Peptides against a protein of PDB entry 5B16. Designs and how they scored, part 56

Target 1, 136 residues: chain A of PDB entry 5B16
Amino acid sequence: TPSRINHNERLEFLGDAVVEFLTSVHLYYLFPSLEEGGLATYRTAIVQNQHLAMLAKKLELDRFMLYAHGPDLCRESDLRHAMANCFEALIGAVYLEGSLEEAKQLFGRLLFNDPDLREVWLNYPLHPLQLQEPNT
Target 2, 136 residues: chain A of PDB entry 5B16 as posed
Amino acid sequence: TPSRINHNERLEFLGDAVVEFLTSVHLYYLFPSLEEGGLATYRTAIVQNQHLAMLAKKLELDRFMLYAHGPDLCRESDLRHAMANCFQALIGAVYLEGSLEEAKQLFGRLLFNDPDLREVWLNYPLHPLQLQEPNT

## One batch from the design tools (peptide; made by RFdiffusion4, then SolubleMPNN)

Design b2_p17_4_s3 (from b2_p17_4, 5 letters changed)
Fold by OpenDDE base, seed 5:
Structure b2_p17_4_s3 (fold): chain B 136 residues (1-136), chain A 17 residues (1-17)
Amino acid sequence: as target 1 above (136 residues)
Amino acid sequence: SEKLERIRKWLDELVAS
């Protein structure tokens, strides 16, 4: 079996893709009139390390990281980067062990503390023009 | 909707951060 480090890196790789995909899909449906550049800007903001680290804090990954790797995480930026990576790995693990739906639910739950906004994010309506697109 | 606008505002804040 691969080392723990390699395994976590693989999970991070997978989780990164899942987060990117979910974010893209939700933005696409929520903002049907927004051009690609705007969608990409919003996606970047959602998946940036500082934001993912913020989500990771909700899972208390900061405490975990400080416990496990405290001496190597003396800088806030280092901790943020590590937390973001760990968050991606967790999402990857949820997808791998569970399903995309479970990953979506977890991600959405963490994105919004407000239940109303969470509901809109998770249960977006299909736009009439989007209904005309194949494989959408 | 109002909720969608709130999401947009949230996104704009993230972009600005």
Scores: peptide ipSAE 0.699, ipTM 0.957, DockQ to the pose 0.908
Fold by OpenDDE base, seed 1:
Structure b2_p17_4_s3 (fold): chain B 136 residues (1-136), chain A 17 residues (1-17)
Amino acid sequence: as target 1 above (136 residues)
Amino acid sequence: SEKLERIRKWLDELVAS
């Protein structure tokens, strides 16, 4: 229905902002000497449709999209774009109905399969003044 | 740190993709 489509588009809008914000904050603290251009380059890479689609695939959103919208997703590029949008809507919904913390945790879990790197990524926004351990 | 450099490498690979 048009109302559901509009709702999803609004959630995508919100989710896009949340993903951008979280990515920005984590990069900012992870790389304190990196210039703005470098931060922006890394952010763009993280939030690009191709990468978000890969994150969406970890949630099996590809199966969902093909089931619900198969005829409109014949091209791989169309599927990637749709999956990225769906992922943004999901993050938007998690933020809206849950919290920023929930969105952060979900996003971090999907970004890294390696739990050590995941924890480093997640800890920086929470403890920006904490001294790093030698093995980190 | 070793882990931070691994994250940087991961980021560089994303940029190059």
Scores: peptide ipSAE 0.701, ipTM 0.954, DockQ to the pose 0.775; fails the geometry check
Fold by OpenDDE base, seed 4:
Structure b2_p17_4_s3 (fold): chain B 136 residues (1-136), chain A 17 residues (1-17)
Amino acid sequence: as target 1 above (136 residues)
Amino acid sequence: SEKLERIRKWLDELVAS
């Protein structure tokens, strides 16, 4: 429905900002000596459509998208773009209905399958154990 | 930081994708 589409677009708008913000914050703290250009490069890589689509696939959004919008998503590139948008909308919804922390946790869980790397990403640098383990 | 370096490597791979 038009209202549903509008709602998703608004959530996507919000989610895009949330993803950008979370990514920026984590990169900023993870790499304190990295110049802005490097930070921006990494951020772009994380939030690019193809990567977000990969994250969306972990939630099986591809099946959902094909089920709901198959005729409009015949091309793989179209599907990826739609999945990325849907992922942003999801993050936006999590932030809206939940909290930034919940969005952060969801995003982090999807970014890394490795629990060790996930922990570093999510908790660095404020986590006491991370502060005490510079070689981690 | 070994884990941080692994994250960096992961990032570099994303950049290269």
Scores: peptide ipSAE 0.702, ipTM 0.955, DockQ to the pose 0.857; fails the geometry check
Fold by OpenDDE base, seed 2:
Structure b2_p17_4_s3 (fold): chain B 136 residues (1-136), chain A 17 residues (1-17)
Amino acid sequence: as target 1 above (136 residues)
Amino acid sequence: SEKLERIRKWLDELVAS
């Protein structure tokens, strides 16, 4: 329905901001000596449609999109763009219905398949006890 | 740290993609 589409676009709008914010915060803390240009470059890479679509694929949103909007997504580029937007809407919904923390956790889980890297991403800056870990 | 450098490498790969 038009109302649902409009609502989804609003969620996308919110989710875009949440993804940008979370990404910015994590990069800021992870790389305290990295200049603004470098931070911006990394952020752009993380939040670009191509990457977000890849994250969306981990949730099998591609199958959902093809099922729900197949006729409109014949081109791979169109599908990628739609998946990225859908991912943003999902994050927006998680933030809206849950919390920023929940959005953060979901985003982090999807960013890294490697649990070690995921933990570093999610827990930086390091807690004093974590500073003792030599393998960080 | 080693893990942080791995994240950096991952980021660099994303930038290059």
Scores: peptide ipSAE 0.700, ipTM 0.955, DockQ to the pose 0.860; fails the geometry check

Design b2_p17_4_s4 (from b2_p17_4, 7 letters changed)
Fold by OpenDDE base, seed 5:
Structure b2_p17_4_s4 (fold): chain B 136 residues (1-136), chain A 17 residues (1-17)
Amino acid sequence: as target 1 above (136 residues)
Amino acid sequence: SELLEKIKKYLDELVAE
């Protein structure tokens, strides 16, 4: 049985891939005329540590990290990095124990507080014809 | 659409960080 640390790192590895994949898919469908460079730019921005850390704060992972590792996280950048990694591990765990759909739903929920934006983000890949609807 | 533009705005802000 792998150690807790190894297990967390493995989950992070998996979660990183899941976040990258979900982000890529949704961007691809949302922006059908955007060139690869633009898609990659948006993807990078979404999955960057500072953004994932922001999403992690919505789950109060910052409080958890400070409680568990406060003395080692005296720098904001260190906390941000740790939070991002923890967020990835969480997504990995959701995918592993649940499904890609559940990971997608959680990720989308955290990406957009606005339910209308969330719905657009989540549903366009599943329903490409929605791109033709004027009310979106 | 307005919603898509709002998403773009959000993403552009992230890129600018």
Scores: peptide ipSAE 0.688, ipTM 0.952, DockQ to the pose 0.810; fails the geometry check
Fold by OpenDDE base, seed 4:
Structure b2_p17_4_s4 (fold): chain B 136 residues (1-136), chain A 17 residues (1-17)
Amino acid sequence: as target 1 above (136 residues)
Amino acid sequence: SELLEKIKKYLDELVAE
């Protein structure tokens, strides 16, 4: 329905900002010596439709999208775009109904399957005690 | 910082897409 579509678009709008913000913050602290251009490049790569769609696939949104919107998603690129939008809407909803922290945790969980990498991403900048970790 | 390098590698791969 139009109302649901509008709601999802609004959530997508919010989620886009949240994803952008979280990505920016984490990159900023993760790479303290990286110039703006490099930060922007990484940010673009993280938030691009292809990547967000990959994250969305971990939530099986591809199956959902094909089930719900199959006729409109004849092209893989269309599917990826739709998945990315849906992912943003999901993050927006998590932020709206939950918190930025919950959105951060979900995003980080999807970014890295490796729990060690996830911890570095989520907890940067590292506490001095964490800097002493041999594998960091 | 092995973990940081792995993250960087991941990001570099995304950039290359």
Scores: peptide ipSAE 0.693, ipTM 0.952, DockQ to the pose 0.794; fails the geometry check
Fold by OpenDDE base, seed 2:
Structure b2_p17_4_s4 (fold): chain B 136 residues (1-136), chain A 17 residues (1-17)
Amino acid sequence: as target 1 above (136 residues)
Amino acid sequence: SELLEKIKKYLDELVAE
């Protein structure tokens, strides 16, 4: 029986791949004329620890991490890294226990607080019915 | 589109961090 730590690390491994995959797919559709270098740059920015930690904060993982692992997270950088890992594990768990679609929806909700931006992120390329929406 | 530009702006800001 794997330890809880090992289980979390395995979830992180899976979640890392899911986050990167989803990011890649959405960027690919959002920017159909952007060269690979540009796509890679955006992907790197989205999946970097600093950004994932910010997303994790929306789930109040910072409070959880400090409560559960405070002594080990006395440095801001350590907390950020741990939060990013925890976020990956969460996405991994959602994918594992649910579906890629559920992971996609969760990730999208956290990426954009603005529902209009979220919709564009999640639904690009636009459905024919969405082409008539103003301001898109 | 306006919304796409806003997304791009968000991403550009992330890149600049």
Scores: peptide ipSAE 0.691, ipTM 0.951, DockQ to the pose 0.820; fails the geometry check
Fold by OpenDDE base, seed 1:
Structure b2_p17_4_s4 (fold): chain B 136 residues (1-136), chain A 17 residues (1-17)
Amino acid sequence: as target 1 above (136 residues)
Amino acid sequence: SELLEKIKKYLDELVAE
């Protein structure tokens, strides 16, 4: 229905901003000597449809999309685009109904399967009481 | 650090896609 579509699009709009914000903040602190161009390049790579779709697959959103919109998603590129949008809407909903921290945690969990890499990513920005591990 | 380099490698791979 149009109302459901509009709601999802609004959530996508919000989620897009949240994903870009979180990505920007973590990149900024993680790479303090990287120039703006490099930061922007990494950000673009992280938030591109192909990557977000990969993150969405970890939540089995592909199964959901094919079930709900299969006839319109015959091509892989169409599915990736739809999954990326759905992922953004999900992050938007988590932020809206939960918190930025919850969105951060979810995003970090999906970005890295390796718990050590995840911990490094999530520690930026550092909490005032957090201590950097020597092996980071 | 080793972990930071691994993150960087992951990001570089994403850029190359």
Scores: peptide ipSAE 0.691, ipTM 0.951, DockQ to the pose 0.795; fails the geometry check

Design b2_p17_5_s1 (from b2_p17_5, 6 letters changed)
Fold by OpenDDE base, seed 4:
Structure b2_p17_5_s1 (fold): chain B 136 residues (1-136), chain A 17 residues (1-17)
Amino acid sequence: as target 1 above (136 residues)
Amino acid sequence: KLEELLKKIKEFLESLV
């Protein structure tokens, strides 16, 4: 049956894929010499619940979650998990209602506070070594 | 400068691992 919960879970599903995709693409271009294992490690680190929860906190989702679901989120670990899921749902919604570019921009903005690092991440300029390989 | 920025990004990522 249709519900806000079901809708949010669906958005979370979508957002999870979007975050994974964006992270993968950016890592791939930024680190052309990094082996798959290293790429996977960094991806895991970026998209892990603990980190996504930190990103969610930048949007004050912690306050929102405590306000809306306080009794169910008395444990800090539960709050982090919920925040991470909510963050994914948010990214999913941005992608769905906006675009991949908008999701990319939002994610990058939250990922890096340093504007210089953010710019590099968002634009993932081609490394000289990448010029020798087929474009993906 | 780009190399330095990439290094900083890598360091940041390492901090998340």
Scores: peptide ipSAE 0.707, ipTM 0.957, DockQ to the pose 0.932
Fold by OpenDDE base, seed 1:
Structure b2_p17_5_s1 (fold): chain B 136 residues (1-136), chain A 17 residues (1-17)
Amino acid sequence: as target 1 above (136 residues)
Amino acid sequence: KLEELLKKIKEFLESLV
């Protein structure tokens, strides 16, 4: 079996893809008339380290990081990056050991504190033209 | 209501940009 560090990096790799995918899919459905550039802009905004670190903070990963890796996190940017990576690894683990649906639910729950906004994000009605497209 | 919620989501996303 791979080392714990290697496993975490692999989970991060997987989680990065899952977060990117989920974000892309949901944005695609939410904004059926938005051009690619706009979709990409929103995706970047959602998955950037600064934002993922904020999501990680909701899970109190900052406390975990300081406890486990305090000496290695001398700069705020280092902590932010580490938290973002850890968040991705978490999503990767949820996908790996659970399902894409579970990852979707967790991600959506963290993205929006407002349950109404969360519901729209998770269950936005399909545009009529999207009904002819393959399920995502 | 849905349109309003969508607007709020967009505003949230814009705040992250």
Scores: peptide ipSAE 0.707, ipTM 0.958, DockQ to the pose 0.906
Fold by OpenDDE base, seed 2:
Structure b2_p17_5_s1 (fold): chain B 136 residues (1-136), chain A 17 residues (1-17)
Amino acid sequence: as target 1 above (136 residues)
Amino acid sequence: KLEELLKKIKEFLESLV
C-alpha cells in the first residue's frame, strides 16, 4: 500500500532524528572531556546502518523483513539497509505514540546487553544516590 | 566502578568504529 510505505518513510525520518538526538545527548554527558570529533565518531558508529541492523536483529526484524519483503531483499546489504530503516521507523513510532523517554529506554535496552553498562548509559550523569550503588 | 564502566562503554564504542 502506497500510503503505508509513505507512512513508514515518514516514521523513519522521525526515528532517524530521534536516534541521532538520543545518541548525541548520551555521548555528550558520558564523555564530558571528549572533543567534538570523538563524539561525532562514536555517534556515527552507533547510528550506522550496520549497527542499527544489529539492533534490529535483536527484535527479530530480520524474520519480519524476509517474510514481508523477501523478494526485494536478496542481498545482505539490502537487508541490512532495510533493517536499519525499519529500526528507525520503530523508534520513530515509539516516540510518536509514546514518548522520548520510552524511545530512550528501548534504544538503551537494545544498545547494551550488559545491564550495568545500560544503567550508566541511561542515567549518566548519575544522581548522587546512584553514585552510592555498588555497581558504580 | 563508574570509571571502569565508562571505560567498558568506550571500549564497546571503539569496537563499533
Scores: peptide ipSAE 0.706, ipTM 0.956, DockQ to the pose 0.905
Fold by OpenDDE base, seed 5:
Structure b2_p17_5_s1 (fold): chain B 136 residues (1-136), chain A 17 residues (1-17)
Amino acid sequence: as target 1 above (136 residues)
Amino acid sequence: KLEELLKKIKEFLESLV
């Protein structure tokens, strides 16, 4: 079996792609009039380490990381980076062992505390013009 | 209601930028 470190890095790799994909899809549908640059800006904002670390805190990964790696995480930036990576690994694991839908639900649940906003994010209405596009 | 919710989402996203 591969080393634990290697396995976690692989899961992080997968999770990064899943988060990026889900974010892209939801932004695309929610903001049909927003140009590519604006979409990219929002995507970057959502998937940046600082934000993912905040999501990780909701899963108490900060407590986990301090317990497991406390001496190596003295700096806030180090902890943030580690939490973001761990969050990606968890999303990767959820996708791998579960489904994209499960990853979507988990990510959405963490992304929005407000249930109404979460509902819109997860179940976005299709724009009339989007309905006319093939393979949408 | 939907427009208001979308506005709030956008405001949230802007706060992350």
Scores: peptide ipSAE 0.705, ipTM 0.958, DockQ to the pose 0.938

Design b2_p17_5_s2 (from b2_p17_5, 6 letters changed)
Fold by OpenDDE base, seed 1:
Structure b2_p17_5_s2 (fold): chain B 136 residues (1-136), chain A 17 residues (1-17)
Amino acid sequence: as target 1 above (136 residues)
Amino acid sequence: KREELLKKIKEFLDSLV
């Protein structure tokens, strides 16, 4: 049985992959004319620690982190990194114990406060040419 | 309109870069 720390690190590893995967898929379908460089730029922007920390704050993970690990979080950069990791672990746990769909829904809810934008992000219509691509 | 929503999404993403 792995330690609690090891377990969280493993969940972070899984969550990081899930967040990047979901982000990649949604960007790919939403912007069919955007080149790879642009897709990569947006993906990086979405999954960067600063942004994930903002998403984590919506879940009040900052309060949790300060309560549990306050002495180790003297710098804002440390808190941001810790919150991003915690967010990844959460997404990893949701995927592990639930499903990719549940992770997708949670991530989308946090990514967009505007329900109309959220709907487009979560339920993107396929481009006509994308319908010809094989499912992977 | 979907196009307007996509534009807003892109603007949001641009703000993160």
Scores: peptide ipSAE 0.723, ipTM 0.960, DockQ to the pose 0.937
Fold by OpenDDE base, seed 5:
Structure b2_p17_5_s2 (fold): chain B 136 residues (1-136), chain A 17 residues (1-17)
Amino acid sequence: as target 1 above (136 residues)
Amino acid sequence: KREELLKKIKEFLDSLV
C-alpha cells in the first residue's frame, strides 16, 4: 500500500487532469468563436493555483490546511499552493470514487456562485455549427 | 438571456486573467 502522501499525490495528478479536461470542454463549447489562444488563456486562469485556492476556500480547506500543516504554511503563497493541490486531490477523489459527472457538478458549483451562470456553464447548449461537427 | 449570461461568464473569466 502506498504511503498517504503518495496516494494524495496520485489523486492530485488525476484531479489536475480532470479539472483541465472539464475546463477545456466547457470553454470549447461555450465560446465557439474564441480562438485557441483565448481558450487557453481562460483555461489557465481557471486552473491556476490562485483560483483553485479560492475554490478550495469554499470547501474550508484553508481551515483544514492550517489545522494539519499550520507551521509549514506560514506564507500565504504556500497555503495557496497547498490548497490548490488539495483541491485537485479532492476532485480526483470525487472522480475516482464517483464519476466525471459528479466532479463536473462539484466543480461547477464551486466555480459559479450565481445559479444562472452555473446553469449555463454546466448545461451548455451546443452551437448550431458544433452540432454539425463530427465527433463532438 | 443566454447571451447576457455568456457575457457575464466572459467578464468573470476576464477577471481571473
Scores: peptide ipSAE 0.718, ipTM 0.959, DockQ to the pose 0.939
Fold by OpenDDE base, seed 4:
Structure b2_p17_5_s2 (fold): chain B 136 residues (1-136), chain A 17 residues (1-17)
Amino acid sequence: as target 1 above (136 residues)
Amino acid sequence: KREELLKKIKEFLDSLV
């Protein structure tokens, strides 16, 4: 495997974890009364390839992917999958080279176009009962 | 207002499911 591909795969690995972590944390705090199953459902929905590909499209990664890897991405499903992976790698890179906060901000900006919703997502107040929960 | 925004977020998330 070429070094570039290997590096991207490693970044994807990291980014996948970061995206899932951020998603989990935000859902947990935003919906204190939502049961685990509901939280998991929303998490799955947010981090699924189809949705991540949509987020990637906001960064015009589709154009990038077609330009750089067009022959391998003739099918829309292949493109979507590649875009999702690329998005994860991007988040991984942001975390690696920057910080979790930067990754959080980028993810939030892409997740919500509405600035009011984005603000709530990014700056969630702690529920009084959540303050009693052990730190994890 | 926050409650309304949370509702909208939930609606958005529901749309992704």
Scores: peptide ipSAE 0.724, ipTM 0.960, DockQ to the pose 0.943
Fold by OpenDDE base, seed 2:
Structure b2_p17_5_s2 (fold): chain B 136 residues (1-136), chain A 17 residues (1-17)
Amino acid sequence: as target 1 above (136 residues)
Amino acid sequence: KREELLKKIKEFLDSLV
């Protein structure tokens, strides 16, 4: 059995991929006319540590991190990075123990506070021209 | 309605850049 630290790092690895994947899929389907550069820009923005840390804060992971690792997180940048990693680990765990759908739902709920925007993000209808492409 | 919401999503995403 791997150490707890090692396990968390492995979950981060998985979660990073899940977040990247979900982000990519949703952007791809929601914006069928957006060029690759634009898609990449938005993806980068969504998955950057600063933003993921913000999402983590909605789950009060900041309080958790300070409680568990306070002495090692004296700098805000360090805390932000740690929170982002923790968020990835959480998503990884949700995917691993639950499903991709559950990870998607959690991510969407955190990504958008506005329920109308969240609905569009989560339940995107396929563009007619997207029917010829794989349903990912 | 959907187009408006998509626009708002883009605005949100732009704010993250």
Scores: peptide ipSAE 0.723, ipTM 0.960, DockQ to the pose 0.943

Design b2_p17_5_s3 (from b2_p17_5, 8 letters changed)
Fold by OpenDDE base, seed 5:
Structure b2_p17_5_s3 (fold): chain B 136 residues (1-136), chain A 17 residues (1-17)
Amino acid sequence: as target 1 above (136 residues)
Amino acid sequence: KREELLKKIEEYLQSLV
C-alpha cells in the first residue's frame, strides 16, 4: 500500500494531465482561428498555479490547507502552490473514481460562475471544418 | 449571443495572462 503522500502525489500527477488535456481540448475547439502560440498562452494561463489556486478557493481548499498545514504555509506563495497541487489531486481523484466527464463538469463549474459562459465552455458547437477533421 | 459569450471568455483568459 503506497503512503498517503505518495498516493496524493500520484493523483496530482494524473490531475495535472487531466486539467491540461481538458484545457487543451476546449481551447482548440473554442478558438479555431487561434494559432498554436495563442492556444499555448491561454492554456498556460489557465493551468498556472495562481489560477488553479483561485479555483481551489471555490472549494474552500484554502481553509482546508490552513487547517491541516497552516504552520508550513505562512507565505502566500506557498499556500498558492499547495492549493494548486491539491486541486490537481482532486481533479485526478474525480477522474480516477468517476470519469473524464465528471472532471470536465467540475472544472467547468469552477472556471465560470456565469452559467452562460460555462455552457459555451462545456458545450461548444464544433466548427464546420472541425467536424470534417477525423479523429478529433 | 454566442459570439458575445466567446468574447467574454477570451477576455477572461486574457486577464489571466
Scores: peptide ipSAE 0.717, ipTM 0.959, DockQ to the pose 0.922
Fold by OpenDDE base, seed 2:
Structure b2_p17_5_s3 (fold): chain B 136 residues (1-136), chain A 17 residues (1-17)
Amino acid sequence: as target 1 above (136 residues)
Amino acid sequence: KREELLKKIEEYLQSLV
């Protein structure tokens, strides 16, 4: 349905921004001594299609995509791209219908299977020098 | 402990680059 496609694209648009925002915030606070270039590099790495597709696979979105759109996804690169987009749409939907906090929790859960790493990612203490910066 | 975990996070990020 065209309307559903358009809706998914809009959710993807929103989700892309949410993922990038969350990534930026967490990197900024977790690595207070890392220069902008390093932050940008890590952000790019996290939000790239290949990585998001990996996260999407944890939700078995690959199986879903093949079920729903198999004929259109003959190449692995196409599947990866579609999975990444679907992941963004999912995050967008979670944000839209839930909250930024819920989106953050989901994203963090998928980023790290290790609960200790996840906890650090999600619950970062502020560095003393960060008190001088605006809260973002 | 936290520093070790941060290092592991960074290592993961580096692996994605």
Scores: peptide ipSAE 0.719, ipTM 0.960, DockQ to the pose 0.929
Fold by OpenDDE base, seed 1:
Structure b2_p17_5_s3 (fold): chain B 136 residues (1-136), chain A 17 residues (1-17)
Amino acid sequence: as target 1 above (136 residues)
Amino acid sequence: KREELLKKIEEYLQSLV
């Protein structure tokens, strides 16, 4: 059995991919007329450390970090980075122990506090020009 | 309403850029 640190890093690796994938899929379907550059820009914006750290705060990971690693996280930027990594690990864990759907739901709940926006994000209809594309 | 909501989502995304 790998160490806790090693396992967490592996979960982070997995979670990073899951977050990227979910973000990509949702952007692709929600904005069918947006060019690749725009999609990539929005994806980067969503998955950047600053934003993921904001989502992590909703899970009170900042309090956890201060409790567990306070002396090691003297800078705000260090805290944000650590929170983002931890967030990815959590998403990875949810995917691993649960499902992609569960990861999707959790991610959506954290992205949007507004239930109407959340509904649109999570339950996007297929655009006519996307009918031939995989439905993920 | 959906179009309005999509606009709001996009505005949020733009705020992150």
Scores: peptide ipSAE 0.721, ipTM 0.960, DockQ to the pose 0.932
Fold by OpenDDE base, seed 4:
Structure b2_p17_5_s3 (fold): chain B 136 residues (1-136), chain A 17 residues (1-17)
Amino acid sequence: as target 1 above (136 residues)
Amino acid sequence: KREELLKKIEEYLQSLV
């Protein structure tokens, strides 16, 4: 329905910002010696549709999308794009109805299946020099 | 160990580029 589409698009809008924000923050703290260009490159890599679609597969959104919207998603590229958007909408919804922390946790869990890597990503220690930086 | 884990994270990120 149009209302559902509108709601999903709005959630996607919000989720896009949340994903980008979380990604930026984590990269910033995890790689204190990496220049802006490198940070931006990694951010782009993480938030690109292909990668978000990969994360979405972990939630079986591909199966859901094919079930719900199969005729419109016959092409792999179309499915990937839709999955990425749906993923963003999901993160947006989690943030909206839950919290940034919940969105962070969900995103981290999907980024890394390895619990050790996940722990590093989610619970990064602040570099001593980073403690001197303004709140971000 | 943390350094090793960070390296693995970076390797993953590089694989996405």
Scores: peptide ipSAE 0.721, ipTM 0.960, DockQ to the pose 0.923

